# Ledger of designs, part 151: peptides against a protein of PDB entry 5TUV

Target 1, 107 residues: chain A of PDB entry 5TUV
Amino acid sequence: KEVIDRLRYLKAEIEDLELKERELDQQKLWLQQSIKNVMDDSINNRFSYVTHEDICNCFNGDTLLAIQAPSGTQLEVPIPEMGQNGQKKYQINLKSHSGPIHVLLIN
Target 2, 107 residues: chain B of PDB entry 5TUV
Amino acid sequence: AQECQNLEVERQRRLERIKQKQSQLQELILQQIAFKNLVQRNRHAEQQASRPPPPNSVIHLPFIIVNTSKKTVIDCSISNDKFEYLFNFDNTFEIHDDIEVLKRMGM

## One batch from the design tools (peptide; made by RFdiffusion4, then SolubleMPNN)

Design b2_p23_7_s4 (from b2_p23_7, 14 letters changed)
Fold by OpenDDE base, seed 4:
Structure b2_p23_7_s4 (fold): chain B 107 residues (1-107), chain C 107 residues (1-107), chain A 23 residues (1-23)
Amino acid sequence: as target 1 above (107 residues)
Amino acid sequence: as target 2 above (107 residues)
Amino acid sequence: DNIRKAIEQLKKNKEEAKKKELE
């Protein structure tokens, strides 16, 4: 009886969890769309920037490159491997589809 | 007994997925809040200055920050495909997205 | 300095590419 009751309980709970998971999935989609709408708003877009000071306050001591790439740009960072000269290669590959990429040296 | 154990494993798996999804949802909420705070800050700053910042003094979202040593040599090239950018570094680097920057800014 | 040169070269290449598209 105990095992049978446990089985029934677990099956019912799993069903409830499935509903909860679907709810969360939908909430995620709605929130993602909301964020997109907010960012695409003309007024918000006008003010959607950070300053050099902002970046410098976040980082120190190193060379900082700001790469402004449009949404949907593919970023690939290959695993460092030995190059032709025996040196490890460190690369960033960017593939843009919707607009230009702008590079800015911060410091 | 084995069926009961299998269902308990499934239940636990679903609970873990739900927990992860809840965490991801919270991160999205924080992103939205950070963006709204950024916009508000910039609007206020421009009102006080009575002018927009110079175009080359700000970084518009979306962007990434590449952090590397000042000794690192960086080579930039555009491939035959005008939409593909290749950055070569002779040493290690770190990449930070705009979301992380906003977090570091306390937005 | 080298970084700046690299960036400038990148900009130049980009402008040249745009010019070719307009031709």
Scores: peptide ipSAE 0.330, ipTM 0.874, DockQ to the pose 0.021; fails the geometry check
Fold by OpenDDE base, seed 2:
Structure b2_p23_7_s4 (fold): chain B 107 residues (1-107), chain C 107 residues (1-107), chain A 23 residues (1-23)
Amino acid sequence: as target 1 above (107 residues)
Amino acid sequence: as target 2 above (107 residues)
Amino acid sequence: DNIRKAIEQLKKNKEEAKKKELE
């Protein structure tokens, strides 16, 4: 009897958790769409930028590349492997499908 | 019973997924707030300057930041249409998205 | 987003590598 009661309780709780998870998934989708709408707004898009100073304040001492890549751009970073010269290869591959990529060197 | 144990494991798994989804939702909310704050800041700054910043002085969203040592040699190969980029580094690098940058900026 | 997923995976790989070096 105790085991049966526990099973009933757990099944009911799992059903409630499934509903909660679906609710969160819907909220995420809604919020993502909201963010997209806000970013795609003409006025917001005009002012959706950071300055060189902003970037420099976030990172210190190193060489910084700012890569403006359109939404949907594919980023590939191969696992570092030994190259032909016995040196590890560190690479970034970017492929855009919607527009050109722009690169800025920051300091 | 084994069935009871299996359901308890499933319950715990679902609870953890819900917790993760709640955290991700919070991050999206913060992202939206940060973006709105960024836009507001830039609008105010341009109003004070009575002009937009030069195009090459700002980094428009979306973007990524590549951070590497000052000693790192970077080679870049670009396609004719500027849709494909290959970066080669002789040392390690870090990549950060625009969302992380906005967080570091305190937006 | 493809870029976000890729960056997250890279960070994960880096942390795992550091953990292995400390073991």
Scores: peptide ipSAE 0.474, ipTM 0.880, DockQ to the pose 0.383
Fold by OpenDDE base, seed 3:
Structure b2_p23_7_s4 (fold): chain B 107 residues (1-107), chain C 107 residues (1-107), chain A 23 residues (1-23)
Amino acid sequence: as target 1 above (107 residues)
Amino acid sequence: as target 2 above (107 residues)
Amino acid sequence: DNIRKAIEQLKKNKEEAKKKELE
């Protein structure tokens, strides 16, 4: 009886958790669509930028590259491997499908 | 007994997923707020300056930031249509998305 | 998008590597 009661309780709780998880999934989708709508607004899009100063304040005196890539751009960072000269190769591969990529040197 | 244990494991798994989804929702909310604040800041700044910033002086969303040492040598190969970019570094680098930058800016 | 997912994965890999070094 005790085991049967525990099983029933656990099954009921799992069903409640499934409902909660679905609710969260729906909220996520709604919020994502809301963000997209806000960003796609013509006025908001016009002012959706950061300055060189903004970037410099976020990072110390290193070399900074800003890469403007359209949504959906593919980013690949291969695992560093030894090159022919015995030096590790560090690479970034970018491939856009919807528009050109623009690169800015910040400092 | 074994069935109860299996359901308890499943229960815990679902609870953890729910916790993760709640955290992700909070991040999305913060992103929306940060974007709103960014747009408001830029609108105000342009009103004061009575002109938009030069096109190459700002970084439009979406973007990524690559951070590396000033000593790092960077080579870039670009396709004819500017849809494909290959960056080669002789040392390590870090990549940050626009959302992280907005967070660092305090938006 | 694809870029965000890729960056998240890279950060995860870096964190995992750091954890292994601390062990």
Scores: peptide ipSAE 0.469, ipTM 0.880, DockQ to the pose 0.340
Fold by OpenDDE base, seed 1:
Structure b2_p23_7_s4 (fold): chain B 107 residues (1-107), chain C 107 residues (1-107), chain A 23 residues (1-23)
Amino acid sequence: as target 1 above (107 residues)
Amino acid sequence: as target 2 above (107 residues)
Amino acid sequence: DNIRKAIEQLKKNKEEAKKKELE
């Protein structure tokens, strides 16, 4: 039956796709660990920074805040709602659990 | 027939997930390359200057950039331990991570 | 990373808002 043949084909292909997906998952994990190792290296860590000029070149004409926050810092941006005075609330909440947060005004 | 259709839907779903995972993997590769290039640039720059940059003139990774209009008023509340920050804006803002910044820098 | 996820969600929301405004 043609339908039976199609079913067999689809099942076999799905199995192959499952294998491919697992391979990609492993590659992702490997690369994530590699990135972590590179960033945690003492020499690389010493030179892992950007300058004010770098930031200004990326963004033109606006006020820029650079916020250095440790990995795992929680970022919350509430949905803009009307405040008590009828003004929309635009907020950023940052909560770090592993270290202090530093803020620099660029522009 | 219905079973065949169900498997075809599943097949397509898996193909899309694989495509997404491949894209994510490519992004991770680019992140690692960008970071290595950043480190190399900074090492060379410090060698030429024969000194490290002033500590408050650079932004160390990881960081985020908040971009807003020059007319935007920003209020910042900081906890005593500097682990919690609350930013209030009177207008809209954009947030960019360090990875995006490195991309914009051409790293 | 929590920050990265949050930023991605914000960008998505902004894009959706722009799309709705253009429609």
Scores: peptide ipSAE 0.470, ipTM 0.881, DockQ to the pose 0.385

Design b2_p23_8_s1 (from b2_p23_8, 10 letters changed)
Fold by OpenDDE base, seed 5:
Structure b2_p23_8_s1 (fold): chain B 107 residues (1-107), chain C 107 residues (1-107), chain A 23 residues (1-23)
Amino acid sequence: as target 1 above (107 residues)
Amino acid sequence: as target 2 above (107 residues)
Amino acid sequence: EIPIAYSATLDLTNPIPPYKSTD
């Protein structure tokens, strides 16, 4: 009796949770589209930038590279491996499919 | 019962996913707000200066920031179409996205 | 193909987790 009731309760709750999760998934998609629309707006796009000062204020003491790349650009960091001269290789690989990549040195 | 235990595990699993998705939605909302604040700031700044910033003084979204020691030697290989970039570092580095930068800026 | 320690796709609507390369 107790077990049967608990099973029924759990099954019903899980079903409700599944519906809730699907709702959240849909909300995410709509919100993502909203963000894209906002950022694609001509005025917003014109002013969608940060300055060197902004970056410098966020970080200190290091060399900073600002890499601007189109949405969808793939970024990969291989596992560091030993190079020919015994130096470990630290790498970043970028692959864009929709436009050029632009790099700025900050400092 | 074993079935009851299995369902309870599943229930908890779904609850955790829902919680994560709710947090992701909240982050997206904050990102949108931060972006709008950035746009507003830049519009006001350019209005006050009566001119746009120099082309190479700003970083357009989307972008990432790579920070590394000032001692780090950086080598960059670029494809002919500038769609592929290979960065080589002789030391460790960190990667931060534009969203994190906006957060650090207090947007 | 080379082993990858970290991978991501730049997306305005999907944040990239911060990454620190390891020694």
Scores: peptide ipSAE 0.535, ipTM 0.898, DockQ to the pose 0.826; fails the geometry check
Fold by OpenDDE base, seed 3:
Structure b2_p23_8_s1 (fold): chain B 107 residues (1-107), chain C 107 residues (1-107), chain A 23 residues (1-23)
Amino acid sequence: as target 1 above (107 residues)
Amino acid sequence: as target 2 above (107 residues)
Amino acid sequence: EIPIAYSATLDLTNPIPPYKSTD
């Protein structure tokens, strides 16, 4: 039957797609490792920075905080809650596990 | 048949996931290229200046940018071990990572 | 326990989606 043939075809195609998806997953992992290797290279790491001007050119008119932290640093933003004076509290929580956090006020 | 329809839906779902993963992979490649361009730029700039930039004039990767109004009052609490930071804002803010900054820089 | 609106881990190989805090 056409239905049986279609089912067989679809199942085979889905199997091929599963293989493709796994291939992409593996490629992503390899690429991520490559990126880590490149960024961890001593020479590249030495020059892996942006300037205040770079940041200012990306954003206009606001207060900008640059927060440098080690990879693996956890960031959390709680749901804003009302303060004692009726003002909502907006927070950012950062937790590093491997090194200090550095904060720069850009403007 | 219903089974055919189910498999076709599954097929389409997998195709969409594959498409998304392909896009993410391409973005990672572009990120790596952007990083290499950044490194090259900085190396060239330091060669021309014959000196490295002042330590507090640059932001080393990885970092995030917090953007808020100039009117926003910002308070920061730091843990004793300097690994935990709590930022308090009296108004809304935005968070952007270094990858987005590199994109905005045109790297 | 604090309800979290947004969480992320800084990772050079995993971009963090932009976030805008809400009122």
Scores: peptide ipSAE 0.547, ipTM 0.900, DockQ to the pose 0.836; fails the geometry check
Fold by OpenDDE base, seed 1:
Structure b2_p23_8_s1 (fold): chain B 107 residues (1-107), chain C 107 residues (1-107), chain A 23 residues (1-23)
Amino acid sequence: as target 1 above (107 residues)
Amino acid sequence: as target 2 above (107 residues)
Amino acid sequence: EIPIAYSATLDLTNPIPPYKSTD
Protein backbone atom coordinates (compact mmCIF):
# COMPACT_ATOMS: atom_id res chain seq x y z
CA LYS B 1 0.00 0.00 0.00
CA GLU B 2 1.11 3.53 -0.77
CA VAL B 3 0.68 4.78 2.79
CA ILE B 4 2.61 1.85 4.23
CA ASP B 5 5.40 2.38 1.72
CA ARG B 6 5.52 6.08 2.58
CA LEU B 7 5.73 5.28 6.29
CA ARG B 8 8.58 2.86 5.76
CA TYR B 9 10.42 5.34 3.59
CA LEU B 10 10.03 8.15 6.11
CA LYS B 11 11.21 5.98 8.98
CA ALA B 12 14.28 4.94 7.02
CA GLU B 13 15.07 8.53 6.12
CA ILE B 14 14.67 9.67 9.72
CA GLU B 15 17.10 6.97 10.77
CA ASP B 16 19.63 8.26 8.26
CA LEU B 17 19.10 11.80 9.52
CA GLU B 18 19.72 10.64 13.08
CA LEU B 19 23.06 9.23 11.99
CA LYS B 20 23.92 12.46 10.22
CA GLU B 21 23.02 14.55 13.26
CA ARG B 22 25.19 12.40 15.53
CA GLU B 23 28.03 12.75 13.06
CA LEU B 24 27.72 16.53 13.14
CA ASP B 25 27.60 16.54 16.93
CA GLN B 26 30.82 14.55 17.06
CA GLN B 27 32.48 16.78 14.50
CA LYS B 28 31.58 19.82 16.58
CA LEU B 29 33.15 18.31 19.68
CA TRP B 30 36.34 17.46 17.83
CA LEU B 31 36.52 20.90 16.27
CA GLN B 32 35.96 22.59 19.62
CA GLN B 33 38.77 20.54 21.11
CA SER B 34 40.99 21.46 18.18
CA ILE B 35 40.29 25.14 18.73
CA LYS B 36 41.14 24.80 22.42
CA ASN B 37 44.41 23.09 21.57
CA VAL B 38 45.34 25.78 19.07
CA MET B 39 44.56 28.62 21.44
CA ASP B 40 46.31 26.96 24.37
CA ASP B 41 49.51 26.52 22.40
CA SER B 42 52.25 28.59 23.99
CA ILE B 43 53.18 30.47 20.83
CA ASN B 44 49.60 31.10 19.77
CA ASN B 45 48.63 32.16 23.27
CA ARG B 46 51.46 34.68 23.35
CA PHE B 47 50.06 36.40 20.28
CA SER B 48 46.34 35.99 20.98
CA TYR B 49 45.48 39.65 21.44
CA VAL B 50 43.90 42.64 19.74
CA THR B 51 44.92 46.29 20.00
CA HIS B 52 43.05 49.43 20.94
CA GLU B 53 43.11 50.38 17.28
CA ASP B 54 41.54 47.06 16.34
CA ILE B 55 38.62 47.68 18.68
CA CYS B 56 38.20 51.30 17.64
CA ASN B 57 38.03 50.22 14.01
CA CYS B 58 35.22 47.83 14.86
CA PHE B 59 33.15 50.41 16.73
CA ASN B 60 32.77 54.16 16.56
CA GLY B 61 31.21 56.99 18.48
CA ASP B 62 30.68 55.27 21.82
CA THR B 63 32.47 54.45 25.03
CA LEU B 64 34.11 51.06 24.74
CA LEU B 65 35.14 48.83 27.61
CA ALA B 66 37.33 45.84 26.90
CA ILE B 67 36.94 43.15 29.52
CA GLN B 68 39.49 40.36 29.40
CA ALA B 69 38.48 37.40 31.51
CA PRO B 70 39.44 33.75 31.71
CA SER B 71 37.47 31.16 29.84
CA GLY B 72 34.58 30.00 31.96
CA THR B 73 33.90 33.43 33.40
CA GLN B 74 30.21 33.91 34.05
CA LEU B 75 28.38 36.99 32.79
CA GLU B 76 24.97 38.09 34.00
CA VAL B 77 22.78 41.06 33.19
CA PRO B 78 19.99 41.55 35.70
CA ILE B 79 16.62 42.86 34.66
CA PRO B 80 16.86 46.63 35.01
CA GLU B 81 15.21 47.90 38.16
CA MET B 82 14.66 51.24 39.80
CA GLY B 83 17.32 52.51 42.15
CA GLN B 84 16.92 54.50 45.33
CA ASN B 85 16.83 57.76 43.43
CA GLY B 86 14.43 56.45 40.82
CA GLN B 87 17.18 55.90 38.29
CA LYS B 88 16.88 52.66 36.39
CA LYS B 89 19.84 50.38 37.02
CA TYR B 90 21.68 48.72 34.19
CA GLN B 91 24.22 46.21 35.38
CA ILE B 92 26.75 43.64 34.30
CA ASN B 93 27.95 41.04 36.77
CA LEU B 94 31.12 39.10 36.05
CA LYS B 95 32.41 36.18 38.06
CA SER B 96 35.63 34.37 37.28
CA HIS B 97 36.64 31.16 38.97
CA SER B 98 40.12 30.68 37.55
CA GLY B 99 41.82 34.05 37.36
CA PRO B 100 41.58 37.80 37.57
CA ILE B 101 39.54 39.98 35.26
CA HIS B 102 41.19 42.89 33.49
CA VAL B 103 39.31 45.92 32.20
CA LEU B 104 40.50 48.53 29.74
CA LEU B 105 38.79 51.71 28.68
CA ILE B 106 39.34 51.98 24.96
CA ASN B 107 37.97 55.48 24.39
CA ALA C 1 -2.54 9.67 7.07
CA GLN C 2 -1.90 11.27 10.44
CA GLU C 3 1.06 9.01 11.08
CA CYS C 4 2.65 10.08 7.80
CA GLN C 5 2.13 13.71 8.72
CA ASN C 6 3.76 13.19 12.11
CA LEU C 7 6.82 11.59 10.55
CA GLU C 8 7.06 14.29 7.90
CA VAL C 9 7.04 16.94 10.62
CA GLU C 10 9.73 15.01 12.46
CA ARG C 11 11.78 14.71 9.28
CA GLN C 12 11.57 18.42 8.62
CA ARG C 13 12.50 19.24 12.21
CA ARG C 14 15.60 17.06 11.96
CA LEU C 15 16.55 18.56 8.62
CA GLU C 16 16.41 22.04 10.11
CA ARG C 17 18.55 21.01 13.09
CA ILE C 18 21.09 19.45 10.75
CA LYS C 19 21.20 22.62 8.70
CA GLN C 20 21.80 24.69 11.82
CA LYS C 21 24.54 22.37 13.04
CA GLN C 22 26.26 22.49 9.66
CA SER C 23 26.23 26.27 9.83
CA GLN C 24 27.64 26.22 13.35
CA LEU C 25 30.48 23.97 12.23
CA GLN C 26 31.31 26.33 9.40
CA GLU C 27 31.40 29.24 11.82
CA LEU C 28 33.77 27.38 14.14
CA ILE C 29 36.10 26.66 11.24
CA LEU C 30 36.09 30.32 10.30
CA GLN C 31 36.78 31.27 13.90
CA GLN C 32 39.81 29.02 13.99
CA ILE C 33 41.09 30.50 10.76
CA ALA C 34 40.51 34.01 12.05
CA PHE C 35 42.47 33.23 15.20
CA LYS C 36 45.39 31.85 13.22
CA ASN C 37 45.39 34.96 11.06
CA LEU C 38 45.39 37.13 14.17
CA VAL C 39 48.38 35.28 15.59
CA GLN C 40 50.24 35.60 12.31
CA ARG C 41 49.53 39.32 12.15
CA ASN C 42 50.74 39.93 15.67
CA ARG C 43 53.87 37.86 15.24
CA HIS C 44 54.78 39.85 12.16
CA ALA C 45 54.03 43.16 13.85
CA GLU C 46 56.19 42.37 16.86
CA GLN C 47 59.02 41.24 14.60
CA GLN C 48 58.87 44.56 12.80
CA ALA C 49 58.81 46.51 16.06
CA SER C 50 61.46 44.26 17.61
CA ARG C 51 59.52 44.27 20.87
CA PRO C 52 56.17 43.24 22.32
CA PRO C 53 53.47 45.84 22.80
CA PRO C 54 53.01 47.47 26.20
CA PRO C 55 50.91 45.27 28.50
CA ASN C 56 47.98 47.68 28.80
CA SER C 57 47.86 48.50 25.10
CA VAL C 58 46.43 45.14 24.04
CA ILE C 59 43.47 42.98 24.99
CA HIS C 60 44.18 39.29 25.36
CA LEU C 61 41.64 36.69 24.35
CA PRO C 62 39.12 35.78 25.56
CA PHE C 63 37.38 39.11 26.06
CA ILE C 64 34.14 40.96 25.59
CA ILE C 65 33.43 44.50 24.50
CA VAL C 66 30.87 46.65 26.25
CA ASN C 67 29.58 49.49 24.09
CA THR C 68 27.64 52.39 25.57
CA SER C 69 26.95 56.05 24.92
CA LYS C 70 29.63 58.65 25.61
CA LYS C 71 27.16 60.17 28.05
CA THR C 72 26.71 56.98 30.03
CA VAL C 73 28.06 57.08 33.56
CA ILE C 74 29.86 53.88 34.43
CA ASP C 75 30.67 52.67 37.92
CA CYS C 76 32.64 49.55 38.69
CA SER C 77 32.94 47.54 41.89
CA ILE C 78 35.77 45.07 42.09
CA SER C 79 36.50 42.29 44.54
CA ASN C 80 39.85 42.16 46.27
CA ASP C 81 41.05 39.27 44.15
CA LYS C 82 39.64 40.86 40.98
CA PHE C 83 37.61 37.72 40.34
CA GLU C 84 34.29 39.51 40.58
CA TYR C 85 33.20 42.71 38.86
CA LEU C 86 29.98 44.67 39.09
CA PHE C 87 29.40 47.33 36.46
CA ASN C 88 26.70 49.92 36.91
CA PHE C 89 25.43 52.01 34.01
CA ASP C 90 22.93 54.83 34.04
CA ASN C 91 21.87 53.94 30.52
CA THR C 92 21.65 51.02 28.09
CA PHE C 93 24.65 49.15 26.75
CA GLU C 94 25.66 46.49 24.24
CA ILE C 95 27.85 43.42 24.66
CA HIS C 96 29.97 41.87 21.91
CA ASP C 97 32.32 38.91 22.20
CA ASP C 98 35.82 38.52 20.79
CA ILE C 99 34.63 36.27 17.97
CA GLU C 100 32.48 39.06 16.59
CA VAL C 101 35.39 41.47 16.93
CA LEU C 102 37.63 39.19 14.90
CA LYS C 103 34.95 39.05 12.23
CA ARG C 104 34.69 42.82 12.13
CA MET C 105 38.46 43.04 11.91
CA GLY C 106 38.34 40.93 8.77
CA MET C 107 40.52 38.19 10.19
CA GLU A 1 17.67 36.10 44.03
CA ILE A 2 18.13 38.64 41.27
CA PRO A 3 16.05 38.25 38.12
CA ILE A 4 18.41 37.86 35.19
CA ALA A 5 17.70 39.22 31.73
CA TYR A 6 20.77 37.72 30.12
CA SER A 7 23.46 35.24 31.08
CA ALA A 8 26.45 33.74 29.33
CA THR A 9 29.75 32.00 29.91
CA LEU A 10 32.89 33.17 28.18
CA ASP A 11 34.10 30.34 25.99
CA LEU A 12 36.24 30.61 22.91
CA THR A 13 34.47 27.62 21.41
CA ASN A 14 30.97 28.82 22.19
CA PRO A 15 30.21 32.28 20.87
CA ILE A 16 27.66 34.38 22.67
CA PRO A 17 25.14 36.44 20.75
CA PRO A 18 25.53 40.19 20.87
CA TYR A 19 23.33 41.67 23.56
CA LYS A 20 21.51 44.96 23.82
CA SER A 21 20.25 45.87 27.24
CA THR A 22 16.60 46.83 27.34
CA ASP A 23 14.62 49.39 29.31
Scores: peptide ipSAE 0.528, ipTM 0.898, DockQ to the pose 0.814; fails the geometry check
Fold by OpenDDE base, seed 4:
Structure b2_p23_8_s1 (fold): chain B 107 residues (1-107), chain C 107 residues (1-107), chain A 23 residues (1-23)
Amino acid sequence: as target 1 above (107 residues)
Amino acid sequence: as target 2 above (107 residues)
Amino acid sequence: EIPIAYSATLDLTNPIPPYKSTD
C-alpha cells in the first residue's frame, strides 16, 4: 500500500537525518574546542583586543560601556521595576567566578 | 494515516534542527575567521606603531558592550574583589557581545 | 527572588544575542 511505502521511506529518512544531526553536533563540539585553543594561544591572546575607535565606529551618538569579563561570567537583567524614587530601575548584574571584571567608558 | 502524519512532523522537525545547526556551525567558522583577522590587524598595527597600545585604550576579548543614551545616568556598585558588578541605569540600554562587534567591524 | 528578564553566560563559543531592555 502507498501508506506502507511512505512509512518505510519516512522511517529510513529519519534515521539518516538522525545520523546527520549527530554529525553536526560533533562538528560543533570540535569547532568550539578549536576556537578555545586559538584564542588561548599566547600570540593570539596578546592581540585579541579592540580599540576605542573600533567601538566608536560600530556605535555612535550614545554612551558606551565596554565590559571585559572572563568566560563563564553570568549576566542578569532583572525585570524593570519601580524604584523608591518612583522611576523604573534598569539593571545589569554581572558575576564572575574566575577573575575580575574591567569596565571602560567610551563617549 | 496518523502514524504517517506523525513521522512527517518529526521529519520536518529534524530538518529544521539540522538547518539551524548548520547555520550555527557556519557562524562559528566565521567567528573564528574574524578573530584571526583581528589578531592579524593588531599585530600589523603594533608593528607600524613600534609599540603596544596604551593599557586603557583597548578592550580585551571576551567583552560586552552596553549602549545607552548620552542622557542616561549610570551607577555602578562593585564588590571588593571586582568579581561582582551591579549597574543601575535610569533609562533603557542595549547589550552587544564581542562577536557582534567584530561583525560590525567587518572582520 | 528577583524576576529576571534576561540571563546569559559570557562564552566565546556561545554567542549572546543582542538585547534591548524594555520599558
Scores: peptide ipSAE 0.543, ipTM 0.899, DockQ to the pose 0.814; fails the geometry check

Design b2_p23_8_s2 (from b2_p23_8, 10 letters changed)
Fold by OpenDDE base, seed 4:
Structure b2_p23_8_s2 (fold): chain B 107 residues (1-107), chain C 107 residues (1-107), chain A 23 residues (1-23)
Amino acid sequence: as target 1 above (107 residues)
Amino acid sequence: as target 2 above (107 residues)
Amino acid sequence: EIPIAYSATLDLTNPIPKYKSTD
C-alpha cells in the first residue's frame, strides 16, 4: 500500500518534470534564436566589439592573441606531443567554413 | 521495491537535468544582457569621440582569446584563403571565449 | 588521426569552456 502510493506519486511527478524539461528546451531554443537576432541586427553588429584595453584589463602579464573567427569555426587542440627536437608541441588548429579568420596580437 | 527505486533514480536524474538546463538558460540570459550593455557602451563611446575606433584596435565578436607567457614563442601557419590557421606554441596556453571576456569586463 | 585534447565550435549561442593546456 505504501509502495503503491509512492509509485503513483513518483510517476505523477516524473510526468510533471518531463513537461517542465520540454518547456526549458523550448525556452533555450527561443533564447538562442533571440541572441542570434540581436547580434545580427545592423546596429548591434556595428558595435559588437571589444578594445585592446578591454582585453588587457582582463589579462595581465601575458602575451594575448585575439582571434576573431566566424561562428561555426572549428577549434582543435591536439594532445601535446614531443617534437622531433625533443620539445613538447602545443598547438591550436582553427578551421573556418564561412569566412576568414582575423588575428590580433595584444601586449 | 525495485520499480520504486528505478523511478526514484529517474526522478533524480530529471531533476538534475532540469537544474542544469535552468542554469544554462540563466547564463544565456546574462550573455544577452552583457552583449546589449557592450553595444550601449560602444555607441556612447563613439558618440563621445565623434568617430569610430581605428579598425585594428578592436576585436569583433565572436572571438577567442589565447593567453600565454611573454616568453612563449608563437608560430602561425595560415592558409591562402585565411580559413585555416595552425598555431604552434613552445609552452602552455589558455583559451577564453568572448563570453568570459565580457564577464571579466563587468558587462 | 591526431589525438585531440580539446575540441570546440565557435558559436555565439553555445559558449565553449575555458581550456588550459597541460604539460
Scores: peptide ipSAE 0.520, ipTM 0.896, DockQ to the pose 0.821; fails the geometry check
Fold by OpenDDE base, seed 1:
Structure b2_p23_8_s2 (fold): chain B 107 residues (1-107), chain C 107 residues (1-107), chain A 23 residues (1-23)
Amino acid sequence: as target 1 above (107 residues)
Amino acid sequence: as target 2 above (107 residues)
Amino acid sequence: EIPIAYSATLDLTNPIPKYKSTD
């Protein structure tokens, strides 16, 4: 029956798509490792920074905080809740496990 | 048939995931290129200046940018080892990662 | 324990979603 043929065709195609997806997943892993290697290189690491001017050019008019933290640092933003004075609390929690966090006020 | 419809839905779902993964790979490649361009820029700049920039004038990767209104009051609590930070804002804010910044910089 | 609206881990190889806090 035509339906049977369609089912067989779809199953075969899905199998091919699974292979393609696994290939892409592997490529992503290799590329991520490549990026890590490049960024961890001593020379590249030495020059892996942006300036105050760079940040200011990316944003206009706002107060800007630059927060440098080690890879793996955890960031959490709680749901805003009312404080004791009735003001909503907007918070950012940062937790590093491998090194100190550095904060700069840009403007 | 219902089974045929189910497989067609699955096929389409996988096709969309593959498309997304392909896009993510392209973005990673661009990120690596942007990083290399950043390093090259900074190396050249320091060569011209014959010195590295002051330590508090640059933001080392990885980092995030928090932007908020100029009127926003920001309070920061820091742990003794500077591994944990708590930021309190009296108004809304936005968070951007370094990858987005590099994109905005045109790297 | 604390309800979290947004969470992320800084990773050079994994971009974090852009976040805008809401009222």
Scores: peptide ipSAE 0.518, ipTM 0.898, DockQ to the pose 0.815
Fold by OpenDDE base, seed 2:
Structure b2_p23_8_s2 (fold): chain B 107 residues (1-107), chain C 107 residues (1-107), chain A 23 residues (1-23)
Amino acid sequence: as target 1 above (107 residues)
Amino acid sequence: as target 2 above (107 residues)
Amino acid sequence: EIPIAYSATLDLTNPIPKYKSTD
């Protein structure tokens, strides 16, 4: 029967796709670990920065805040709500657990 | 048959997930390359200058960029240990991560 | 509790989606 054959074919293909997906998951894990290793290297870490000029070249016409924080820092933006003064509140909450946060006003 | 249709839906779902994961892997590879290029650039620049840049003139990774209108009033509340930050804006803002910045820099 | 529109954790190996505040 055509339906039976199709079912068998689909099941076999899904099994192959499942293997492929697991392969990709593993590759992602390895790559992420590789990136961490590279960035944690003392020499690389020493030079892992951008300049004010770099940021200005990427953005223009607005006020720019550069917020440097340790990995793992949590960022939250509440849903904007009307404030007491009748104006919507736009807010960013940052919480670091491993070190201080540093903020630079670029322009 | 219904079972055949269900498997076809699952097949398509898996294909889409695989596509997404492949894209994510490609992005991670590019991120690592961009980072290495950044390090190389900065290392060369400091060698030419024979000194590191001033501490407050650079933004160390990881970081985020917040951009908002020049007219936006920004208020910042900081905890004693500088581990918690609350930013208040009287207007809308955008958030960009360091990965996007490196892309815009052409790294 | 305050509802959150956007949440992220700074991670070198996990991109943070671009965020634009809504009016």
Scores: peptide ipSAE 0.502, ipTM 0.894, DockQ to the pose 0.858
Fold by OpenDDE base, seed 5:
Structure b2_p23_8_s2 (fold): chain B 107 residues (1-107), chain C 107 residues (1-107), chain A 23 residues (1-23)
Amino acid sequence: as target 1 above (107 residues)
Amino acid sequence: as target 2 above (107 residues)
Amino acid sequence: EIPIAYSATLDLTNPIPKYKSTD
């Protein structure tokens, strides 16, 4: 029957897709590790920066905070709430677990 | 049959996940390329200048950029160890990561 | 705990979603 054949086909395809997904997951893991290794290299790390000019060229007419923080730093933005003066609170919370955070103001 | 329909839904779900993961892998590859180009640029620039840039003139990876109006008042509370930061804005803001910046830089 | 509109973890191998505050 057509239904039986379709079921067999679909089951086989899903099995193949599952294998493909696992392959991609593994590839991602290895690629992520590769990136970490490259960025942790002493020479690469020494030169892994952007300048004020770089940032200014990327954004127009605004105040910019450049926040450098270690990998793993947690960032949270609460839902804006009304403050004491009736002003909405726009807030960013940062929490690092492995090192200090450094902030540069670009205006 | 109903089972056939269920499997087709599952098949489609897996296909979409695979597509997304393939895209993520491509982005990671591009990130590596961008980082390599950044390092190369900076090495060349420092060679030409015969000196490194001033310490507070550059932003080391990883970082984020907070973009807000020139009129925005920004308050910052910092822990003694600089592991925790609280930013308060009197206006809206945008958050961009270093990857986006590198893309905008054309790396 | 305060309600969170946006959360992310800085990671060299995982980009964070772009965020824009709303009025």
Scores: peptide ipSAE 0.518, ipTM 0.896, DockQ to the pose 0.815

